# Designs tried in a protein design run: peptides against a protein of PDB entry 6EJA. Part 5

Target 1, 276 residues: chain A of PDB entry 6EJA
Amino acid sequence: VEYMPANPVRIAFVLVVHGRASRQLQRMFKAIYHKDHFYYIHVDKRSNYLHRQVLQVSRQYSNVRVTPWRMATIWGGASLLSTYLQSMRDLLEMTDWPWDFFINLSAADYPIRTNDQLVAFLSRYRDMNFLKSHGRDNARFIRKQGLDRLFLECDAHMWRLGDRRIPEGIAVDGGSDWFLLNRRFVEYVTFSTDDLVTKMKQFYSYTLLPAESFFHTVLENSPHCDTMVDNNLRITNWNRKLGCKCQYKHIVDWCGCSPNDFKPQDFHRFQQTARP

## One batch from the design tools (peptide; made by RFdiffusion4, then SolubleMPNN)

Design b1_p8_4_s3 (from b1_p8_4, 4 letters changed)
Fold by OpenDDE base, seed 2:
Structure b1_p8_4_s3 (fold): chain B 276 residues (1-276), chain A 8 residues (1-8)
Amino acid sequence: as target 1 above (276 residues)
Amino acid sequence: DEYSAVTE
């Protein structure tokens, strides 16, 4: 029924999970699992029960691995970017996993395509990177994101230390922290020693919600800038009326919002495959 | 908006 590409892309799905939502994770995993893809799961350092459960899953599937390292992350913390960057490095070093795309997933941001549709689409556009921008005034974005403020993640808190300047010559962009990145760009981000990547890694190590802006900014200022597509192929359950309550003031010196998790019935959007 | 932060 669906167009089958001659050389279908293989996807490395990265899941950063925490808490006690084992059942939710299991449902999502079942919805997105395919034998031809790869799944790399990071469990928060503090979530030991979940870690044990995820390890059990990884033992059952050869294409599922758990990070041997674990970070303690907080909402808006710079450590989330570190988690992604380290996972990217790990995935690039896994020579037995020939993935073509890096895709991060959560229960609050779900792909809008079935597996076949997603693979077909990405196989056609395998040289592109998919990041969704905020779509409004960039100055407003900078102000609202606090990008002109210096943050330090320490003791499970994002401390606002003061003001800072955006690096000269850098066009800042951002939006969704859910993206689809091709292997070539991931290689660039991981191994490049150019001034852009070096400075941005440093800059974003002191940034609130870094994953919502780092990859956008690096891509748009890089030699790969022409590969950007302003679409992450996701549906996010944004309900700002419910999700914007400054509920993170106790852990970050800023006010933020969160999307809502999808309901179990929403997982039908992804074509399920038979488990081995 | 597709981002999480709001303001101070």
Scores: peptide ipSAE 0.309, ipTM 0.901, DockQ to the pose 0.211
Fold by OpenDDE base, seed 1:
Structure b1_p8_4_s3 (fold): chain B 276 residues (1-276), chain A 8 residues (1-8)
Amino acid sequence: as target 1 above (276 residues)
Amino acid sequence: DEYSAVTE
C-alpha cells in the first residue's frame, strides 16, 4: 500500500496541443486524469478540429477547461512561453481551482510515477520546484540554444536578428521544458515586478525555445533559488535519430531536435525507466 | 542532453 498524505497536493496540468494529435491527447488524458486534479488545455489557433474535440472533453469533466484564447504557436517560438505565462495567470485567477502544482505535459512527455506516487512525493516536497538542467557546460548550452542570439517571432517564423548579450549578474540555466512548479513560485513569476522577472520576461520574449531556460533562470536567480530540485520526474521520448533532422529550418533560423510522441509500444518504458 | 537546440 502506498503512502497516502493527509493533505494531498492538487495538480494543475497544462496541456499545449496542436495538429492532429487527437489520439495521442486522448491516450495521455486517460493516463493522467484524476478527479482531484485540474486540466487546462490550450489548443493551437490553427487546430480547429482538435479544439472541437477538446471542448467536448471539457464539457464532460468539470475539472477540465480549455483556454478561451488561442495562440498560433510554432516550434521554438517565444509564443510558447507566452502561452505558459498566460495559462499561469488564468489558473491563478481561477479561485475555484485550488491547485498546488503546475505541471505541463505533451504527448512526448509523461510522469514516471503513478498518480499516487506523484501526489505523495509532491505532498512531501510541496515547497520545492522541479526543473531538470542540461547537466553539462553552461557555455555549451548557451551556444547550442542560441541564447546569445536575438530572435523575433513573426509571421510563423523565428527570425534570427543578430547577437545579444546575456544580462549582467544573471546566471543562465536550462534544460528540459517539462517542469513541476509550486503555486508560490508561479505566483512570483506571474505577479512579481522585481527587476529579475521583468528583465527575464523581456529577454525571453526574444529567445528561441524559451521554456527550456526561462523558468530555470528565473528560479535560480530569485529569492526562491533554494527550492530548486534538478529533476522533473519525467520520461521524455527522446529518439534523436528520429527527432534530430534539422526539420524546423523552414520556420526557425536554427537547428533543433524534437522528442517523439509516445506510441502504444513505448508505454512499457514508463515502468522500466527510473530517474534518480 | 535534455534540451532541443543543436546549432545555428
Scores: peptide ipSAE 0.309, ipTM 0.899, DockQ to the pose 0.222
Fold by OpenDDE base, seed 4:
Structure b1_p8_4_s3 (fold): chain B 276 residues (1-276), chain A 8 residues (1-8)
Amino acid sequence: as target 1 above (276 residues)
Amino acid sequence: DEYSAVTE
């Protein structure tokens, strides 16, 4: 029997979805749904069919909402960070949703724990933030991520405009763009007016794949740095042979990889609990 | 690597 905490954390799951993967989304949703958590779903502005499907789901569950605003995002686009930041603000303004953790999910990245295990774990470490770092040399990371390059998202393309320097005094870090952030840190990122948050928001608005580095960098350079845990509690379906084909050159002036979506047979990696 | 980007 799994330990049940006296004051279990409640999770705000944020899903950023696009395309026509309605069946995949439905399967994932069923796997992660719990009545005690909250689900906030952003559908790409161009994905109208999917939006209609997601709206239907949101009408069936009181703890599922869809963003009233919709952005057009691209692979590696800076707008993805904007999407997360705006969703964080929205979630903080939802006084009727007392969530404790912010967790983003995709079909290519699943929690390694069951819901009960995840809740128990996060309830024990509710003051911590969970971000997985690349684990290697930061200089190499910076080069490979193009963090020393200036990018502009415009007309559904990430334009590489030139070189730039990492801001002085900032230790850059990053890795997975799938993270678990506590409410306190989300509040800090959302409402702080200090130089760190202000400068990093500006810096990362011109950054490729900003979600893979923004939160790591802000956290590690902030007064909340002692809450960093180098683990995102995820299983990512990486297959470099399949996912690294430089397939996004038509969208971004850079070469990148993508993980593969989990298939139905892979869902056992996240043991779903029965719906209460 | 845990991140997505490779090179220019």
Scores: peptide ipSAE 0.296, ipTM 0.896, DockQ to the pose 0.215
Fold by OpenDDE base, seed 3:
Structure b1_p8_4_s3 (fold): chain B 276 residues (1-276), chain A 8 residues (1-8)
Amino acid sequence: as target 1 above (276 residues)
Amino acid sequence: DEYSAVTE
C-alpha cells in the first residue's frame, strides 16, 4: 500500500495533440485518468476529426476540458510555447479546478510512476518544480538549440532571420520540454510583470523549440530558483537512430530530432528506470 | 541529450 498523503496534490494534465492518433490518445488518457485530476486538451487547429473525438470525451468527464482556442502548431514552432502559456492562463482562471501542479504529456513521454506514487511524491514536494536539464556544456546547448538565432514562425514555417544575443544577465538553461510545475510558479510565469518574465516571453517568441528552454531559464533566473529540481519524473522514448534525420528542415530552418511514440512493448522501460 | 535541436 502506497502512502496516502493527508492533502494530496491535484494535477492539471495538459495534452497537446494533433493528427489522427485517436487510439494512442485514448490509451494514454486511460493510463493517466483519475477523477481527482484535471485534463485540459489542446487539439491542433488542423486536426478537426481528432477535435471532434476529444470533444466527445470532454462531454463525458467533468474534469476534462478542451481549449476553445486552437493553434496550428509546427515542430519547433514558437506557437507551442504560446499554447502552454495560454493553457496556463486558462487553468488559473478556472476557479472550479483547484489544481496544484501543471504537467504536460505526449505519447512520447510518460510518467515513470503510478498515479499513487506520483501524487505521494508531489504532495511531499509540492513547493518544487521539476525540469530536466540537458546536463552538458551550456554553450553547446545554446549552439545546437539555436538559441543565439532569431526565428520567426510564419506560414507554418520557422524562418531563421539572423543572429541574436542572449540577454545580458540571463543564465540560459534547458533540456526536456516535459515538466512538472507547481501552481505558484505557473502563476508567476503567467502574471508577473517583472523584467525577467517580460523579456523572456519576448525573447522566446522568436525562439526555436521554446518549450525546451523557456521554463528552465525563467525559473533559474527568478526568485523561485531554489525550487528547481533537475528531474521531470518521466521517461522519453528517445531512439536517435530513428528520430534524428533532420526530418523537419522543410518546416524549420534548423536540424532537429524527435522522440518516438511509446509502444505497448515499451512499458517495461518505465519500471526499469530509476529516478529520484 | 534531452533536447531536440542538433545544428543548423
Scores: peptide ipSAE 0.303, ipTM 0.898, DockQ to the pose 0.223

Design b1_p8_5_s2
Fold by OpenDDE base, seed 1:
Formats: structure tokens, sequence, C-alpha cells
Structure b1_p8_5_s2 (fold): chain B 276 residues (1-276), chain A 8 residues (1-8)
């Protein structure tokens, strides 16, 4: 028997989608949808067909909204962090959506737990933040991530401009770009004017794959550092043989890896107690 | 996840 919390947490799921994979998105949506949660979807500015499809979905469900603003994002682009930060601000301003956790999702990364398990777990640990670290040598991580390099997103390309230093006194960390953040920390990231948040927002606006490191770094150096849990509770469909072929060299002055989208046959691994 | 920069 699953534990049922008296005051279950409600989750704001943020989806950043692009392309024309409307069918794939629909499958994913059906797999993660629950009436008690909220879904905020950003569609790439260039993906008009997908935008129309997502709008149709949002009209069918009261707990599904689409960002009124749209960014043109690229793999590894700094603008992805901007997208998350803006979506966080929007969600905090939605007073009619009392969410407790912020969770980003893609078709390549799903929560490990069923909805009931996830809600039960997060309800017990509602004061914690869940970010998965790289789990290896930090200096190596910095080098591989290019955190000591300055990047500029321009003309749908991440230009490497030169070298940079990690800010003094900052313990850099990172790993997965899939995270579970509680509302309190999201509020801090969104509205704090302290030196840490201000400096890191500036630093990561010139960072490759910023979402893999920004929230880790901010959290661990913040007054909320004691809320860090080194686990993002995710199942990631990694196939490094396929995903690590330096396939983004034409977009980014760096070689990277990307996970693979889950296929229909993979969905059996995820259970929902309520489906749309 | 990244690997390395161009020329590295």
Amino acid sequence: as target 1 above (276 residues)
Amino acid sequence: TTQHGEGD
C-alpha cells in the first residue's frame, strides 16, 4: 500500500519542446498528466506547427498553459536557462496555481517513480531540492563542460569567445539538467538580489549547457545549501553510443552528448494512476 | 553532457 500524504505536494511540470514531434509530445503528456499538477509548456519560436498542437492541448485542460512568449533555442544554448528562469517567474506569478515543486521534463527523461510514489516522496521531503551531480572529479567536470570558457549565443550558434575564470569563492557543481526544485528555492533564484544570484545569472548567460550547472551552483553556494539532495529521481534514456557523436558541432563550438527520446515501447516503465 | 572543445 502506497503512503498517502495528508497534504500532497502539487507539481509544476515545465516542458520545453521544439520541432514537429507532436505525436511524441502527446504520448509523453499522456504518460505524465495528472489533474492535481500543473503543466507549463514552452514551444520554440520556430516550431509553429507544434505550437498550434500544444495550444489545442492547453485548451482541453485547465491545468495546462503555454508560454505567451517564445524563444528560439538551440542545443546547449544559454537561452535555455533564460527559458527556465522566465517560466519560473511566470509560475510564481500564477496565484491560481499553488504548486510546490518545479520539475522540468523532456521526452528523454522521466521521473523514476509513479505519480503516487513521487508525490508521497516529495511531500515528505518538501523542503529539499533534488539535483543530480556529476559524481566525479570537479576539475574534470569544469573542463569537459567548458565552464572555464566564455560562450555567446548568437545567430543560432554558440560561439566560443575565449577563456574565463570561475568566480572567486564559488563552488561550481553540476550534472543533470533535470531537476526538482521546491517553490522556496525557485523564489530565491527568481527574486533574490544578492551577489550570488546576480553574479551567477550573469556568469551563466555566457555558459554552454547552463541548466546542467546553474541551479546546482546557486543552491550549493546559497543559504539554502543544506537542502541539496544529490538525486534528481529521473530515468534518463541515455545511449552514449548514439548521443555522443559530436553531432552539434555545427551549432556549438564544443562537442556534447544528448539523450535519446523514449520510444513507445519504453513507456511501460512509467505508470500513472490517472490518465487524461 | 559535454565532451571537449574544438581543438582540444
Scores: peptide ipSAE 0.030, ipTM 0.715, DockQ to the pose 0.267
Fold by OpenDDE base, seed 3:
Structure b1_p8_5_s2 (fold): chain B 276 residues (1-276), chain A 8 residues (1-8)
Amino acid sequence: as target 1 above (276 residues)
Amino acid sequence: TTQHGEGD
């Protein structure tokens, strides 16, 4: 018998989608939709057809909304972090949506648990934040991520401008750009005026793949550091032979990897894989 | 996930 929490957490699912994710988005939506959760969808500024489709969905469900603002994001772009940060602010300002957790999703990453399991788990650990670390040497991570390099997103390109130093006193961490953050920490990131949040927002506005490191770094250096759990409760469709081909070198002055979109036949892996 | 910079 599964544990049924007396006060189940409600989740704000944030989806950042573009035109090529139309079918995947529909599949994901069907898989993750629940009346007690909230869904906030950002559609890339260039994906007008998808935007119209998503708007139709949002009109059918009261717990589905679409961002009134739209960004043109690129792989590895700093604007992706801006998208998350703005969506967090929006969600905090939605007083009619009492969400407890912020969860970002794409077609390439799913929660490995059923809704009931996820809700039960998060309800038990509602004071925790779930971020998966890289598990490697930190210096190597910094080098591979290009965190010691200054990038500028401009004209749909991430330009490498030069070298930079990690801010003094900051322990940089990162890994997965998929996270489960509790409302309290999201409030901290959104509204805190302390030196950490201020500096990190500035620092990561010139960072490649900022979502893979920003929240980790902020959390671990914040007064909320003891709430970190090194697990994001995700299954990612990784195929490095397909995903690590430097396929983004035309838009980023860096070589990177990306996960693959899930296909219907991949769904069985959700049932086979479990994380603590 | 990244691998290396251009020109490295």
Scores: peptide ipSAE 0.033, ipTM 0.731, DockQ to the pose 0.271
Fold by OpenDDE base, seed 4:
Structure b1_p8_5_s2 (fold): chain B 276 residues (1-276), chain A 8 residues (1-8)
Amino acid sequence: as target 1 above (276 residues)
Amino acid sequence: TTQHGEGD
């Protein structure tokens, strides 16, 4: 029997969806939906059919909302971070949604635990933030991520403009773009006017795949640095043989990898994941 | 996750 906390945390799930991911989204939604949590869904500006479908879902559930604003995002685009940051602000302004944790999801990943397990765990560690680091040489990570390169998102393309230096005094880190952040840290990221947050927002507005590094870097250099846990509590369907073919070169001036959407035959892998 | 830049 799973421990039931006296004051269970409530989670704000942020889903960023696009294209023809209706079936995958439906599967994920059914898997993660709970009446005690909140779901805030952003649909790509270009995905009108999907938007209509998501709106229908939001009308059926009081704890499901759709962003009134919509961005046109591309793979690796800096606008993805903007999407998260704006959604964070929106969620903080929703006084009727008392959430304790922010969790981002896509159709390519699932939480590794049941709702009861996840809630119990997060309720125990409600003061912590969960971000998975790359676990490699940091210099190599910087090079591979192109963090020392300046990118501009324009006309559905990530243009590489040139080289740049990492800001002095900043320890850059990153890894997974899937994270679990407590409300306190989200408040800090959203409303802080300190030099760190200001500089990092500017820096990452010209960064490829910014969500894979922004929150890590901000957290580790912030007064909240001691709250970091190197785990994102999820499974992502990675197949590098299929996902690392430089398939996005037409969109970005960089080669990258992408995860695959989970298929029913992939679900057996959930049982093989170790607990943090 | 990235691999390398163009020309690298």
Scores: peptide ipSAE 0.031, ipTM 0.719, DockQ to the pose 0.278
Fold by OpenDDE base, seed 5:
Structure b1_p8_5_s2 (fold): chain B 276 residues (1-276), chain A 8 residues (1-8)
Amino acid sequence: as target 1 above (276 residues)
Amino acid sequence: TTQHGEGD
C-alpha cells in the first residue's frame, strides 16, 4: 500500500556528467525519468561528444535542459560546488519549472526508492533536507577530509597550499555528497547574504571535495538547522577495494576514495535494498 | 570520501 499525496512534490534532478559513457547515462536517465519532474544536466566542458548526445535528449523532452555554461571539473575540485551552486541559481530562475526538491545524481548512485515511493515520502516531509553525515569522530573527519588544509584548483589540479583554521563558531559536518534539498533551503543558500553563507562559500572555494561538507555545514549552522535528516535515501555503488587506491594523486594533493559507476550487472542490487 | 594527505 502506497500513500498517494494530494500535492505531490516535483523534483529537479541535477546531473553532472563527463566522459563518453553515453550508454550508462542513458540507462540512468531512463531509470529516473518522469514527466512530472525536471532534469538539468551539466556536461563537462571537455566532453563535447557527450554534450551533443545530451543536447539531443533535451530536445526530445520539454522537462530536460542542459546548462548553457560548462565547467571543466576534476575529482575533488572546488569547481564542483560552483557547478551545483550555479545550477541551483539557474533552477530558481526558471519560473516555468516549479520544483520542490533538488536532487543530484551521478552514474554511481540511484535513489533507493521507486519514483512513487520517493515522491510520497518527500511529499510527506517536504520541509526537510536530507544529508547523510559521516557517522564517525568529527575531528577525524576533518583531518581525513583535509578541511584544515587550503587547496587551490588550478590547471586541472588541486594544489595543497598549506594549513588553515576552521572558522570559529562553525560546527563543521559532512559525509555524502549526494543529497536531497528542499527549495526553501536552496533559496537560502543561493540568495542569502548573511555571514554564514558568505563565509562558507569563501571557505569552500578552497576546499577539497566541497560538496561532501558544504551543504551539511551551512544547514546545521543556519536558521534551517532543524530541518536536517541524517539520510540521503541513496544506493551508492561503493567498492572500497577498487575505489580507495589513491587513484587521483595525479590531480589532487590528497588520497581519496571514489564510488564505482553502476554497470548493468549491478542493477539487481537496487531491488535488494531496504527502505531507510 | 578521502583518506589522508601526503605524509600522514
Scores: peptide ipSAE 0.032, ipTM 0.726, DockQ to the pose 0.275

Design b1_p8_5_s3
Fold by OpenDDE base, seed 5:
Structure b1_p8_5_s3 (fold): chain B 276 residues (1-276), chain A 8 residues (1-8)
Amino acid sequence: as target 1 above (276 residues)
Amino acid sequence: TSFHGAGD
């Protein structure tokens, strides 16, 4: 028997899109759209055609909005975290959108559950936050992620400037850049002025792929630490043969693997899970 | 994301 929540949670889906992935975006949108949820879409500043298309969609649905601001983001760029943080602030200021959970999505990642299953699950665990950790040696993670290195995003490049120290007293964690965060924690991240949030925002403004670690680290060191669930409920299209060729060396002074965009032929993989 | 090479 499936659980039916009496007070179902409503989800704010944040979509960060770029390029000419109109078809893929349309597929994703159709797959996740529901009248009871909210959709906030950021289109890269350089993707004007896509922006026009997304605006057309937003005019057709009252629960779909496009960010009035647009950032030029790069793979691995610190500005991606800024995009999420600004989106969170915007969503909290939208009093007409009573969302309970924040979920980020891209063309390379899908929720693994149906809408009903997802809503039922989150409604049962509405006080929890879902972030998937790396699941390996933490020291190795720090080294491989370059968290002990200082990066500067400038001129569409992530420049590695040198070494840095991780702040004392902070338990660093991370893994997936896909997360499910409850409104309470989003409020904390957005409005808290404590030393943790302040220092971490500063620290991660010079971090490579900050979204893979920022929220994990903040959560685990915060008063909300007991709400951590090591699961992001995602299906990610991983093909390491294609995604692990240091393809972003021209953009980032670091080599890494990235998930691949979903293609129509990849739909059969929606029963499998993978994480960054 | 899994990083390699340049970090070592």
Scores: peptide ipSAE 0.024, ipTM 0.688, DockQ to the pose 0.388
Fold by OpenDDE base, seed 1:
Structure b1_p8_5_s3 (fold): chain B 276 residues (1-276), chain A 8 residues (1-8)
Amino acid sequence: as target 1 above (276 residues)
Amino acid sequence: TSFHGAGD
């Protein structure tokens, strides 16, 4: 028997898309679309064809909007965090969209639960934030993520400028760049002028893959720290054989792994496999 | 994401 909440949460899904991923986006959209949720889509500034396609979709659904601004993002770029932060601000300013949760998605990461299950779960835990941590040695995580390194995004490249220190008094954490954040925490991140948020925004402006760590770190060091849940309720298509070949070295002065987009043949995993 | 190589 599925639990039906009396006051079901409504979700703002934020999609950051680029390139020629029209088919992947269409599949994702079909999989996650529901009339009670909201969809805010950012299309890379360079992806004009995709932008036109997404605009067409947005015209068909009242609960689908496209960002009027567009950033040119690169893999691992600090600008990805800027994209999320600006999207959060936009969504908070949309008074006609009463969303309760912010969820980012890509073609490489799906919710592990059905819509009903997800809504039921989040409705029960509406005061919580769901961020998946790396679950390993934190010092090693910092080193491997390059958090102790200073990066500059410029000319479609992430330049490694040198070493840096983690700010004093800050417990750094991170892991997945896919998160489920409640509106209250999003408001805090967006509008707070406290030292934590201010410093972290500055710090992560020069960070490689900042979305994998920014929200974790801010949350755990904030007055909202008790709302942390170490789970993002997702499955990601990790194929290290394909995704861990330093394929982005030409873009980033670092080597890393990236997940692969789900293909139709991979969909069976949604029901059978939990996120490792 | 797991980084390697240049970050080691």
Scores: peptide ipSAE 0.025, ipTM 0.693, DockQ to the pose 0.390
Fold by OpenDDE base, seed 2:
Structure b1_p8_5_s3 (fold): chain B 276 residues (1-276), chain A 8 residues (1-8)
Amino acid sequence: as target 1 above (276 residues)
Amino acid sequence: TSFHGAGD
């Protein structure tokens, strides 16, 4: 028996996609689509074929939109955070889309709950934000993430320019770049002009893997700090046996690791009460 | 895609 809330939350799903993985995207989309939610899709500027495919999908569903702007992003690039921040602003300006939660998705991360379970859960905890922390030594995390290093995204590369200091008075945290954020916090991040948000946006514009730390750090140092839940309700397909192979040193002046995408057999459609 | 830093 599933609890059905009287005022169920509506979710804005943000998908940042690239390449030619149209079939994979289609499979994921079918698995997560619900008429009561909203889907905002950014296609990499270089992925024209995929963009055409996604546009076709958006024309078929009224609750699916494609970003009119497109960024060229790279693995670990600071521009990924810019993409999220801009999409958040867009979504807040869409008065016809009354969403309650912001959720980012990719083929490498899948919700652990069915749609009904997720909606029920978030409806109960609609004032909370869900970010998974690394759960280890924070100083080590900072070093491994290169947060004390200055990076510049240019010419499809993340250039390491030198060392930098963490801003004074800021407790840095991070972990997963998959998060569930409530509208109130998204509004804060988007429109606040306080010193925290302003400085962190600047700081993370020169940060490697910014989405893994920006929202954690902003939240924990903000007036909304008591709303944090150390759980992102996701299953990430990490291949522990392979470990870290520094797969992207050709793109970034740093060692980073990426989880594997889910295989087709790993995808299970959300159990939904109403499916198209 | 999600990532994790591992150092220089």
Scores: peptide ipSAE 0.093, ipTM 0.831, DockQ to the pose 0.572; fails the geometry check
Fold by OpenDDE base, seed 4:
Structure b1_p8_5_s3 (fold): chain B 276 residues (1-276), chain A 8 residues (1-8)
Amino acid sequence: as target 1 above (276 residues)
Amino acid sequence: TSFHGAGD
């Protein structure tokens, strides 16, 4: 029997989906849905069929909403961060949804904990933020991520414009683009007008795969830095043999790896545990 | 995500 906290946290799940993830979305939704949580779904502007399907679901569940705005995002696009940031703002403005944690999910990622375990854990550590770092040489990470390069998202392409410098005094970090953020930190990111947040939003608006390092970097350089836990409580289906073939080179002036959608044969890995 | 090749 799992421990039930006296004041269980409620989670806002943000799902960013596109047409090719229809089946995976259905599986994930069934796996993560709970009446006590909230689900905010962004469907790519180009995925009209999926949008209609998701709208139907949202009408059936009071705790499921679809973004009234839709972006056309590309792999590695800076607009993905914009999607998250706008979703965060929307969720903070939804006064009827008293969520405590923000969790982003894709069809290629699952929480490693059951709902009860996750809620129990987060209820105990409700003041913490969970971001998984790369665990490598940071200089190498910067180079490989192209953080020292300037990118522009335009015409469904990430154009590499040139080199840039990391802002002075900023300790850059990153890793997983899957995170668990508490409401307080989300409020900070959304509404703060301090130099850090302002500069980082500007910096990452020209960044490749910004979600993999924006929140890490902001958190670690913010007054909230002591709340960081180097764990995102996720399992991602990584298969480098399949995902590291420059499959997105046609839309990004960079070559990177992408995770794969989970398949039934991958489910055995869900038995893995990772604690902070 | 791990990038390779194009950064050099």
Scores: peptide ipSAE 0.024, ipTM 0.691, DockQ to the pose 0.350

